# Ledger of designs, part 73: peptides against a protein of PDB entry 8BZL

Target 1, 228 residues: chain A of PDB entry 8BZL
Amino acid sequence: SYDRAITVFSPDGHLFQVEYAQEAVKKGSTAVGVRGRDIVVLGVEKKSVAKLQDERTVRKICALDDNVCMAFAGLTADARIVINRARVECQSHRLTVEDPVTVEYITRYIASLKQRYTQSNGRRPFGISALIVGFDFDGTPRLYQTDPSGTYHAWKANAIGRGAKSVREFLEKNYTDEAIETDDLTIKLVIKALLEVVQSGGKNIELAVMRRDQSLKILNPEEIEKYV
Target 2, 242 residues: chain B of PDB entry 8BZL
Amino acid sequence: SRRYDSRTTIFSPEGRLYQVEYAMEAIGHAGTCLGILANDGVLLAAERRNIHKLLDEVFFSEKIYKLNEDMACSVAGITSDANVLTNELRLIAQRYLLQYQEPIPCEQLVTALCDIKQAYTQFGGKRPFGVSLLYIGWDKHYGFQLYQSDPSGNYGGWKATCIGNNSAAAVSMLKQDYKEGEMTLKSALALAIKVLNKTMDVSKLSAEKVEIATLTRENGKTVIRVLKQKEVEQLIKKHEEE

## One batch from the design tools (peptide; aimed at target 1 T76, target 2 E21 S152 N154)

Design b1_p20_7_s4 (made by RFdiffusion4, then SolubleMPNN; from b1_p20_7, 13 letters changed)
Fold by OpenDDE base, seed 4:
Structure b1_p20_7_s4 (fold): chain B 228 residues (1-228), chain C 242 residues (1-242), chain A 20 residues (1-20)
Amino acid sequence: as target 1 above (228 residues)
Amino acid sequence: as target 2 above (242 residues)
Amino acid sequence: DYLDKFRDTEISEAIAESMY
C-alpha cells in the first residue's frame, strides 16, 4: 500500500505520509497568529496541565530569536526538534551575517528542513505546522505559516491545529484594518478568534505579543482577562 | 488503524504514530517507578522485580541509575533499551562537563536524551525506545527537579509522578496526598511507600522489592543516596503502623 | 519484538493525546 510508504507518491500523485502528518497537526491544540500594524500576536489553546506538572515545562509558544517567535500545532517532540534547529540557525546567522534573521529567512529554513524530511526514504515528515511571527530588522511585522510538506506562506492572520477552521472563518470575517488599528484591538482580535474554539475564557489561552522594537511578552491570565 | 501498527516511523491516516503509542503501552507493564519532589530534596522509588532466588544480596540498584553527581534516573520498560539510554545520559553529561567545565543543567540533559528518543520515532529502520524515565536532579538554575520522559521524546517537569505498572492509579494517589509547598523529603518518602504499597501487584510490600534513592544538598554539594534495605524496611514499618 | 505483543491492544486515548 502506497500510504504505508514514508516518501512515495501514490499513482494519483499523493504523498500520503505528508497528508497524514497534516492530520497529526489537526490533533494539536489550536494556535492563531495575527499581524497588526506594529504588533504581532500569537495565541494558543492551553494544553491541560496536570495538577502535579510543572507549568514551566508546558509551553506552546517559544522564541526562536529576539525578533522571532513560533507557535505550533501537532507532535510536541517533533516541534522541539524544529525549534532547536531554528534557534541554532538564528544564532549562526547572527554570527556569520552579523544581522538577525528575517522572519522569511528563518521560515524558509524551517520549511526546507521539513521538505527534506518528506524526500528522504529514511525519514517521516514532521507532524507539525507552525506559525512564525516577528519583526524584520527594518521593523516590518511578519507572519508566516509552515506545514509538514515544507510549504510556507505569508499571512495577515492564520490558524493551525484542531480548531483552525473555525478560527480562520472568524478571522476572514473580522480581520479588517479597523480591527488591527491599535495594538489592543489586535490582541483582542486574537483572543476573540481563539474563543471560537476555546472554552472557559482567558484561563485556557496563552498569548504572546511582540511589538516593534520590543521583546516577546507573554501575557499573564489577568492581562488576558481584560480583553475578554 | 491496525494496518499501520506494525510500521515504525510512519503516520496513520489519523495522524497517529502507533509504534510510539505501543511503546508507551508496553511501559505500562513494567515495574512501577515513582518520583516525588520535596522542598529539601527529591526522590525516586522503583519496584524491583528481578528477585531471583539464587541472587546474592542485592547491593546495587537495578532500576535507579546515577547519571552524574547531580542527577539520577529510574527506568520503566525494556531493560536493554534502558541500559543504552542511561549510558547515553552519562556520556552526554560527561561531554558537557568537559566542554563547559560545569555540570549540565538538569533539563538540558533530559532534553538531549529526548531528542535522541524522538529521532528513533522519525527515522526509518529504527523503532522507538520502549522506555520511560524519571529524572531527579539539582542545578543552580532551578534547584531540585523531577522530570519524566517517554518514548515519543516528550518530557515534562513534575512535582510528583509515576511511570510503569499502575501509574495512573499512582498518579491519582499522588494528586490526592501531595501537599504543595509543604512536602518534606521525609513526607515524600512516606508518600512513596504509601503509593507503592497500593500500586504494586504484591500482597505485601517488602524492602527487597523496592529501591529508593534520595537526592539532597549538603554543604553546597549534591548527595545521591540509595537507601539501605533496613531503611526501607523502617519506612514500610512506619506505614503499616499508621 | 517486545512491542509486538501489544499490536492488537486497544490504545488509551490519553496516551495518544499526550503526544500532541
Scores: peptide ipSAE 0.321, ipTM 0.730, DockQ to the pose 0.736
OpenDDE base, seeds 1, 2, 3, 5: peptide ipSAE 0.284, 0.059, 0.291, 0.050; ipTM 0.686, 0.553, 0.691, 0.525; seeds 2, 3 fail the geometry check

Design b1_p20_8 (made by RFdiffusion4)
Pose (drawn by RFdiffusion4):
Structure b1_p20_8 (pose): chain A 225 residues (1-47, 50-199, 201-228), chain B 238 residues (1-200, 205-242), chain P 20 residues (1-20); non-standard residues A62 YCM
Amino acid sequence: SYDRAITVFSPDGHLFQVEYAQEAVKKGSTAVGVRGRDIVVLGVEKKAKLQDERTVRKICALDDNVCMAFAGLTADARIVINRARVECQSHRLTVEDPVTVEYITRYIASLKQRYTQSNGRRPFGISALIVGFDFDGTPRLYQTDPSGTYHAWKANAIGRGAKSVREFLEKNYTDEAIETDDLTIKLVIKALLEVVQGGKNIELAVMRRDQSLKILNPEEIEKYV
Amino acid sequence: SRRYDSRTTIFSPEGRLYQVEYAMEAIGHAGTCLGILANDGVLLAAERRNIHKLLDEVFFSEKIYKLNEDMACSVAGITSDANVLTNELRLIAQRYLLQYQEPIPCEQLVTALCDIKQAYTQFGGKRPFGVSLLYIGWDKHYGFQLYQSDPSGNYGGWKATCIGNNSAAAVSMLKQDYKEGEMTLKSALALAIKVLNKTMLSAEKVEIATLTRENGKTVIRVLKQKEVEQLIKKHEEE
Amino acid sequence: PPIPEKYKEALEAGGLPPFY
C-alpha cells in the first residue's frame, strides 16, 4: 500500500501539511460555542434556495450527552464524527458509563494527531467544538484542531472570521451574559451577527443537563433577531 | 519512487485539494444532467452525449442506472469511473437488504458511497473518481428524495439541481421557475424540457426517467421516444 | 492557481454541496 511520508518537518520546525489543514478550517463557515451555567450553546453560519436544510447541518450528536460543531472540509468531518460515534459506544460497552466530554475530545484529538504522523495520509482539515455535560453535571466546551491539540474554553469560535468573533466574546463573556439560558443563546447569536452580514442564515442548537440535543426552529431564531 | 509520485492526496498552501478541483473541472465538461423533485415523484433529465448516427442503442438507458427497487441515479464525468461507482452502489444496497431485510434509506446509500470517495482524497495516493451523481429515490422515512454527490465525497439534498455542462445557467432557471411544494410530475417534466432547451432540441438528444409510487410499490420507468417527442411539441407552443 | 472555471461557476451558482 501507499507509504509516502506526507507530513514532514520543514526548516524552522514547521509541519506544512498541518498548517495547510488549518487554512482549510479558515475557509469553513463560522462556528461559535459558549459554555453557560447550566447550558451549552452551539451556533453555525450557513452558506441557498432549493436545498434541503436537513441534509447539510454542521451540528451533530456524537452520543446522547455529547455533540459537536465543525469548520473545514465537510467530508473529513463526517469521517471524524462517525469515528467518534463508534468510540462513544465502545466506551459504554467497556466502562458501562457514558463518555466524559473530555474523553471523547482526547480521542478525536489523538485521531487527528495520528494523521499528522502516519505514512500515506494527509491530516484532517477540520476543527471541532465539542460540548456536553459530565456525570456531576458540569458543563463543558472543548476545541480540537488538525494538529491534534485540544483545550477547554468558556467560549470560542472556529472557521472564517474566528479571530473577530473571539475578540467579541472576550469583551462580552461575563457573568451577566451567561446568567440565564435566554442570554446565553443571545450571546451566540450576537457573536455570529458580528461576521454574518444575515440573521436568517444561522443554525443554532442547545444542550441542557441530561435533556439531549435540541435544534431550534427558524421561527424560534426569528424571535431573537 | 518519490520522483514519479504526483502526490494526489495532499493539501495545497491554501488548504485546497487540487485533484478534487481538477476532477470537478472534468464534470463541468460532461453532458448536462438535472433532477427535479415533485409531490408525486422525482425525475432525472440527461443530455445524451452519444448522438452519433451509427450507434445501436442496445440498453434501455445510457446515463440512468437502477440501483435497487426504490432508487435510480444519473452521472456526470468519466464514464468508466461512473461504472465502478454504480456497481458499488448496487453492492451497498444489497448488503443493507441482506443485513436488515429492508431497503436501504436513500441518504444511507449516498453516505456510504461518499465515504469511499472521501477515502480516495485522504490516503492511497490514487487519483479520485471524476464523477458527480444525482440520486432519485423513495423511502419510508422521507418519501421522495433527490441527492447530489461530488468527487470530494460531499453530498446534499435538493428539490432541484443540475450537474455537468451549463449547470450554473440551469440552476438559475430552476430558482426562477420551481414552485416549492406545488410541483407535480407533469409540470416538473415541462420545466425539465424548458431548462434543457436553454442549456443545450431533439428526442434523440435527451433521456428522461421518472420515479413514482403505485400500489405501495416504486416504479422506475424511462420515457419512450414517443412520450418525449410529445413533450417537446407541448413546450414549443409556449 | 485559481479555482478551475467550471467549478468556480458551479460554486457561485449555489448548485453544489458545501465543500468547506

Design b1_p20_8_s1 (made by RFdiffusion4, then SolubleMPNN; from b1_p20_8, 10 letters changed)
Fold by OpenDDE base, seed 3:
Structure b1_p20_8_s1 (fold): chain B 228 residues (1-228), chain C 242 residues (1-242), chain A 20 residues (1-20)
Amino acid sequence: as target 1 above (228 residues)
Amino acid sequence: as target 2 above (242 residues)
Amino acid sequence: APIPAHLQAMLEAENLPPLY
C-alpha cells in the first residue's frame, strides 16, 4: 500500500507519509506564537515533568540564534535534528554573509530541509511543525510556521500541536491591534490562548519572550503568574 | 526503487512510529537497570541475567560500560545493538577529546548518540536500535549527571530512573524513597539494592546477579568503580538486616 | 489525537519522556 511505502504519491495525489507526519504533530504538546508590535512571544504547553526528571532537559523552546527562536510540536528527537541544523546554518550565515539570518531565511532553510526529507528515497518526513519567531536586522518582528511538508508561511499569530485548533480559534477572535498594543498585553494574549487547552494554569506553561534588540527571555513560573 | 526502502521506519496513519514502539517493548523484557543521582556521586545498578559459569572471571560487565574517564552507561535491550552503540559512544568521546583537548560534556555525548538513534528511525534500510541506555557522568558544567535515552533518540536528565523489566514498579519505589537534596551515594546504594530486591523476580537477591558501578570525584578526578561481589554482598546483607 | 493508552503506559512504565 502507498501508505506503507516511502514518501510517494498515492493514485489520488496524496503524500500519505506527509499527512501521517502531520498527525504526529497533532499528538505533540501545544505551542503558540504571537507577533506583537515590538515583541514576539512563544508559549508551550509544559507537559507535567515526571517526578525525579530534570526539567533542564525538557525544553520545547530553543534559540536558533540571538535574533531567532523556535518552538515545535511533534517528535522531540526529530526536532533536535532540525534545531541543530538550523543553528549551524545561522552561524554559517553570520560567517559567510557577515549578517545574522532573517527570520524568513532560516525558516526557508528549515522548510527546504523538511521538503527534501519528503522527496528523498529511504527517508521519512520529519514529524514536526515549528513556530519560528524573531527580529530581522531592521527590527521587524516576524513569526513563521513550518509543517512536515516543508511549507512555510508568515503569521500574525498561530498555534501547532494537539490543542492548536482551539488556540487558533481563540486567536482569530482575540487577536486585534488593541490586544497587542503593549508587550504586556501581547504576553497576556499568549497565556490566555494557551489556557484554552492547558490544565492547571500557569505552572504548565513555558513562555519565551523576545523584544526588539533584546535576547530571548524564558519567563519563570512566578513571572507567568503575574499575567494570569 | 530498492526493495530495501520498504524497511524504512514509517509513520502509521495515526502518526505513530510502530517500529520505535516495538523496540521499546523489547526493552521492557530486558534486565532491570537503575540509575540514582546523589550529592556526592552517581550510580548504576543492573540486573545480570546471563550468569554463565564458563564466563572468564575477568570483570565482565554484562550491562555496565565505561565510556571514558568521566562517563559510564548501562544498557537494556538487544545486546548486539548495545555493543554497537557503546562502541560508538566511546568513539564519539575520543574524537571530541582529540579535537578539543577536553572531555566531551555529558549531555553532548548523550545527544550525539541520540542523533544516531533518531537517524535509524528516519533513514531507509534501517531499523531502530532496540536499546535504552542510562548514562552516568561528571563534567565541569553540571557536575554529576544521570540521563536516560530510548530507541527514538529522545532523552532526559533524571535524579533517579529505571529501564527494563519491572521498570514501572522500580520508578514508583524510587519516587517514594528518593529524598531530593539529601541523597548520599551510600543512601543511593542502599536504595538501589532495595529497589532491585523488590523488582527482580528472585526470592533472594544475590550479588552474582547484580552489577553496580559508582562514579565519584576524588582529588579533582572522576573515579568510576565497579563494585566487587563482596561489596555488593555486604550491601545486600545490610538491606536484609533493616 | 491523544497518545494511545498502551504507548502512554509504556512511556510511564519506562519513565521515558514523551515521544511527542
Scores: peptide ipSAE 0.089, ipTM 0.616, DockQ to the pose 0.472
OpenDDE base, seeds 1, 2, 4, 5: peptide ipSAE 0.030, 0.025, 0.019, 0.021; ipTM 0.488, 0.478, 0.479, 0.477; seeds 4, 5 fail the geometry check

Design b1_p20_8_s2 (made by RFdiffusion4, then SolubleMPNN; from b1_p20_8, 11 letters changed)
Fold by OpenDDE base, seed 4:
Structure b1_p20_8_s2 (fold): chain B 228 residues (1-228), chain C 242 residues (1-242), chain A 20 residues (1-20)
Amino acid sequence: as target 1 above (228 residues)
Amino acid sequence: as target 2 above (242 residues)
Amino acid sequence: MPIPKHLQAMIEAENLPPRY
């Protein structure tokens, strides 16, 4: 069966393993990213962590470097591999080029890694999409999205995972220059977008904010409730 | 036999490379890309399918990629494969420039990528790239040039050609309407709009759905220009009035 | 449709950039 063949075209030109990896992403918890004027914001749906599970072990928002962070939807184990490879590349870039990576550069690296896993025999695609946000050295805020195929694009706002459709529909209606005029409005936009799919308000949202020339800040539940 | 369909880079009993054929089938689902060679320039015209309000248009274009100062390409097929190949083209062109202190000749760049494509059809453990490319360029050896390459690593020079959706119909129209030796860039642009209007699977051709790039020579320099939406609208309007 | 129905449905459902 063509659907069981790793990295093989079907007669009608499909890469079924890539399509099935995209289905794995759709089963993931929802993540949203928004690029503001001088801020980038990532929000993730907190699934109820099983009682006795360490909440620290299920972070869906990870720093790749001081100027770049990533949220993902899909297979957590696959995400760990991508995150680790990206972190190594960010460090290597600093050593070899003497500057931090641009958000586009590290996105392209991740995308190329994913693409290679769609073309190498004996390897399945990564079952993850990622939202990659950060600042370029010139202070420009960036948002990129990658999928299991290794495709990447720049976005003003986007969402991935199970609730991505509803969140994107909300963002398409509500993302305006006025809605991102301030940092607080941008944060509020992300929270409102996630509330389209997240039940029980701010307690079930993980929110990370990166401002120009600042490190990644993960908001606590009390800080999130101020925007709700 | 179905056994050959699931095996990468092997011949069928009939001498067919099914994975290459299936990669070509994947390209048939892509947006239409046209290339037309004129006496005074070359153009690429591509269907834009990605019209999303939240997309950040930081790119030169969705389907047209600048490779160096003298070359551009358009892609039909799997976008991720296209990104890998377009990056490789840029690297090859830069390595040549560094080694020889002159721009890579157009055909040599095309050939170098085609060797990579071919290798992915011959060496086990890899699938073919699901991408065809149109290349436009200028060099001192042959002037304005248009090339097409496919997943097999085959390539050819063209006066006009098409890849992606409805490419066969587009090529037929190009054969009918292309006037050899008399093609100006202006007439080529008009022909591109005419062909796209007939071959794109859209109810109405609009400037938002079409990307056009021209490659010309101005004051002994190559100029690669993406047409503005207003210019494309004018071309469409002119076509609707004819 | 130029793209297979299932892929088209995925693209339309998610408003994702086309893969092809």
Scores: peptide ipSAE 0.008, ipTM 0.500, DockQ to the pose 0.028
OpenDDE base, seeds 1, 2, 3, 5: peptide ipSAE 0.044, 0.031, 0.007, 0.006; ipTM 0.612, 0.603, 0.594, 0.597; seeds 1, 2, 3, 5 fail the geometry check

Design b1_p20_8_s3 (made by RFdiffusion4, then SolubleMPNN; from b1_p20_8, 9 letters changed)
Fold by OpenDDE base, seed 3:
Structure b1_p20_8_s3 (fold): chain B 228 residues (1-228), chain C 242 residues (1-242), chain A 20 residues (1-20)
Amino acid sequence: as target 1 above (228 residues)
Amino acid sequence: as target 2 above (242 residues)
Amino acid sequence: MPIPKHLAEMLEAENLPPLY
């Protein structure tokens, strides 16, 4: 069966391994990204931390560089590979071009990496989608999404993972210029969007904020509860 | 010939990696391994299943491997796969030491192996490693640490955990009896014996069927010690008296 | 479809971080 091969076209033109990798993404915890005026916000559904689990090792939001961070949905081990490759590219770009990457550049790099894994013999697609946020050198906030196929687009707001449909429907209704007028309103929008699919309030949310000319800040549970 | 080249871990229509799930199932049939983090140390306790009297080398530890001066691991799963991965861990740790003139941080060693494990789930002509590992270690960044990794290349840090046979029951017991912030290495050893006694499919727990290693800090150095059979016997006896 | 209950229980029981 074509679905049992390395990523190949079916007779009807489908890349089944890519489609199935997209199904793997839908099993992942929900992630949301929102671009504000002078802020980018990532939120992720925390899976219930087992009593004996170290919370330090359970992160779904990571920095790629000082100006770029990423959330993902899907296979955690696959995500780690992509993150590591992206971090190396960010550093390489700083060394060779003498400037940090644009958010679009690093997204395109990740997308190209994913695409190559859909076409290379003896490789399966990455079972991840990513939300990539940050600031370009000119101070413009950016949000990109990429999927297992290696496609990518710029967004004002988007969601990935198991609750993505409900979160997107919420964002489509509630993302307005007024809703992102301030940093606090933008953060509140992300939290409200996640609460559509996350039970038990702010304790089950990981939230990261990047403001213009500031480093990535991961909010603690007490900071998140102020917006709930 | 060509059909064997097609042995690639691929997604199912439902987005599942069946070869990874099947590798995890295989680990469920392996001997039990426990890890417990204490305030003053960390331990591994592992079931010895192959007590062959005719084994020429009394492998002092069949299931517990010293990785470097600051880390050890235990393995549940396919022994041959375990040998490959434990050797790779040692090589990674040694290469890091040579390059940076300091020991590799615990999580970084775990991550490096997990990237290899992940690669065996993504690249063609390879199967997942049928191995889960528990890692114990000390570093200057986080002190005493316990990690678990699976065939997918996923990992996490733990206060206490279990892999292999009856891992579910063991984890349940650990959740009940583990006292956060109050766990001494002595109490952790007692807890390990308690859990193994209930989870091992043996009528009586014997010291010959249990391997225990402790990792402590003495005079600013990491000490990894495999408990002698007599020490394990004393722990078992103490548990039977309570 | 959700992962089989036994696998979910194994993942929970093994205290393994979820695959996803």
Scores: peptide ipSAE 0.116, ipTM 0.650, DockQ to the pose 0.578
OpenDDE base, seeds 1, 2, 4, 5: peptide ipSAE 0.017, 0.041, 0.039, 0.025; ipTM 0.617, 0.629, 0.490, 0.466; seeds 2, 4 fail the geometry check

Design b1_p20_8_s4 (made by RFdiffusion4, then SolubleMPNN; from b1_p20_8, 9 letters changed)
Fold by OpenDDE base, seed 1:
Structure b1_p20_8_s4 (fold): chain B 228 residues (1-228), chain C 242 residues (1-242), chain A 20 residues (1-20)
Amino acid sequence: as target 1 above (228 residues)
Amino acid sequence: as target 2 above (242 residues)
Amino acid sequence: MPIPKKLQEMLDAENLPPLY
């Protein structure tokens, strides 16, 4: 059976291991990304942190560089590998090209890495999708998504993980120029989108905001509650 | 379907890695290991199962391994896998020290090993390590730290946690009795004995069946100490008197 | 999709966050 093999084509042209890796993503906590006018916002569903767990080690939103951050859905250990390689590439780019990466560039790098793991003998696909947001050096906000196949696209808004369908449906209906007219409205849109699938309001949401020429800001629960 | 359990690095149709799940199951049969973070130190407590009368009285810690001057770990799972991983941890720590002329940060050592574990879940011809680890350490960045890692290469920082046999029950007890922000090493030791006494299926906890290590800071240096049997006996006795 | 029951039970027993 082709589904028991390494990542190979079935007779009907399917890469079953890639499809099954996408199922792993669907088991992940929901993440949402929205591109505003001068802001990018990532939101993730907080899984109930165990009472004795250090919250610092449970973060699902991470910086790749000063101008780029990423949220993911799927296998956490797989994500760590991707994040580390992406961070190295961001630093390498700064050293060799003397400019920070564009969001597209680092997305393409991550996508290429993922694709390689779908084609390399004796490797399985990464069980992660990622939302990659940030600002290009010209100040343009960007949002990209990549999946286990290594495919990537630019988005205005998108969601990944277990609640992604419902969140995307919400975003498709509510993402308008008016809804992203201000930074605050953009943040509200992300929160509202996550609330479609997250119970108990702002306590179960992690939000990260990146504004033009500003560092990544993780909002505290009190700040999130102001938008609920 | 069991058809996906024979090979590593294969996703099931449901997105499961059965070999990782089975590796975690193997850990459930291992002796209990506890970790507790205190304000003034961190400790590991582990069940000693291999009490052979012919073991030389120089009880080196069977389940607690010193990694470097600032870190130690305890292992639950396959002993041979544990030996490989603990050796790798030591090598990683030494290579870092040689390269940077400073001790490796605790979390960085944990992540380095976790990346190896993860690789054994992603590269063909490899099986996951049947091992979970508790790490205790001190560094200048975060002070005293406790981490747990699993066969998937996932890890987390903890104030208190447990791996191995009856770990769920132990964690429940830790959640009830752990006083956040008020935990002293002394109270942590007492808590460790309390939890082990309840989780080990023994009528009476004996010092011969328990290994305890503490990590403290003295005069700006990390001190890792395995408690002597007599010290453990005193802790058990105190618990019985309460 | 919810985490498979068996996996969740195992993770809970080890006091680890979900793999996903």
Scores: peptide ipSAE 0.077, ipTM 0.645, DockQ to the pose 0.447
OpenDDE base, seeds 2, 3, 4, 5: peptide ipSAE 0.040, 0.039, 0.011, 0.011; ipTM 0.635, 0.632, 0.483, 0.491; seed 4 fails the geometry check

## One batch from the design tools (peptide; aimed at target 1 A24 K60 A73, target 2 G15)

Design b1_p21_1 (made by RFdiffusion4)
Pose (drawn by RFdiffusion4):
Structure b1_p21_1 (pose): chain A 225 residues (1-47, 50-199, 201-228), chain B 238 residues (1-200, 205-242), chain P 21 residues (1-21); non-standard residues A62 YCM
Amino acid sequence: SYDRAITVFSPDGHLFQVEYAQEAVKKGSTAVGVRGRDIVVLGVEKKAKLQDERTVRKICALDDNVCMAFAGLTADARIVINRARVECQSHRLTVEDPVTVEYITRYIASLKQRYTQSNGRRPFGISALIVGFDFDGTPRLYQTDPSGTYHAWKANAIGRGAKSVREFLEKNYTDEAIETDDLTIKLVIKALLEVVQGGKNIELAVMRRDQSLKILNPEEIEKYV
Amino acid sequence: SRRYDSRTTIFSPEGRLYQVEYAMEAIGHAGTCLGILANDGVLLAAERRNIHKLLDEVFFSEKIYKLNEDMACSVAGITSDANVLTNELRLIAQRYLLQYQEPIPCEQLVTALCDIKQAYTQFGGKRPFGVSLLYIGWDKHYGFQLYQSDPSGNYGGWKATCIGNNSAAAVSMLKQDYKEGEMTLKSALALAIKVLNKTMLSAEKVEIATLTRENGKTVIRVLKQKEVEQLIKKHEEE
Amino acid sequence: AEETTNLEEALEEAIENLYRA
């Protein structure tokens, strides 16, 4: 089989294929995640008439208690999402507990890292925001990128214009903003309206403590706008 | 040998996949192919690129392929690659029927093939398939459906779409004329002739298939030349 | 020329869809 080293070091210690994978992420639609007191919210920018909205979604459930949003190559994302879904079931089988948000994040990050050091393969061209709750009810938000690095965040953005949205969230992520569920959803819509020039072209989803993923209707989003 | 390896599965500096993009270029030079969803069925309209006089026409169709009882598809791009992929689609549909004893839902069949196409872009060092497919079908979950896949493995559901030559012009005509939720098969057939009229008119140059439900059973039929010649006459009056 | 323009528009949109669809 094909064994060519694709990800290699360059002078100065750069891994060019990873950096190029990060460029693929910037070409992706904006995704925003905010961790609230008792709620986590994901929002994504949408690119069209005659298209079935159900089939092209950027927010996916990995397990009953964990879901994710992504930016970058949409085909690579389907592969990573299905790999994580299989791992969530393997964990329930072996430990008899649902996966922690951290556990599945670590798994997705290590899968991505393996694709930066394996022969015959290019890195995954996606970043992911992963949200959910732990056993003790603690809300979580994690980010993964193509290098396999992962971190926890109060709020974050990935994809096109992520730097601008991040700077908005830094000034606006306060206790007042995450005091209630309505204000937590509102902060995500405001963060997206910063780069989407729009309001009717946004998808949003909410996850509450042990209540599973709820995707908001267009009519419910129009009320906030 | 590293010297002769064209490295078909790497990123460009901008995060682009050049072989995928060049494969999409090949599809843009293929015969026009469009699909339209309506309340009582789904259709595929295709430009025949085999319009030579000395051809025999031994099959019931040239560009439209039955995948299982409830599904058909059409292709744009490299014909040989399309043969490999359509054979694989039939195998996936039968593997699902064997396992679950029920027909494969349409989206599950598209996802399964797209995973194969995505793998060719990430590992193996091989050129990708130069094929875009339109899928039409019916399942108990979502009823009548239309899907499109491209060489990277991406797919989407559509009420109307077009692939191949002059597809951008065709998508424009569909946005203007397609009445969302009010289309019948008769009107969708009229719109298909109208679209192919601009982007290309003769019955020998086109191929039309329809998918409908009759007595709880799916019917996939290629329209005879007589029915196509009558549809072409009906449009010229407009 | 028109056909070239149509090809370029369709190809550009298809490439954008790798990321944004």

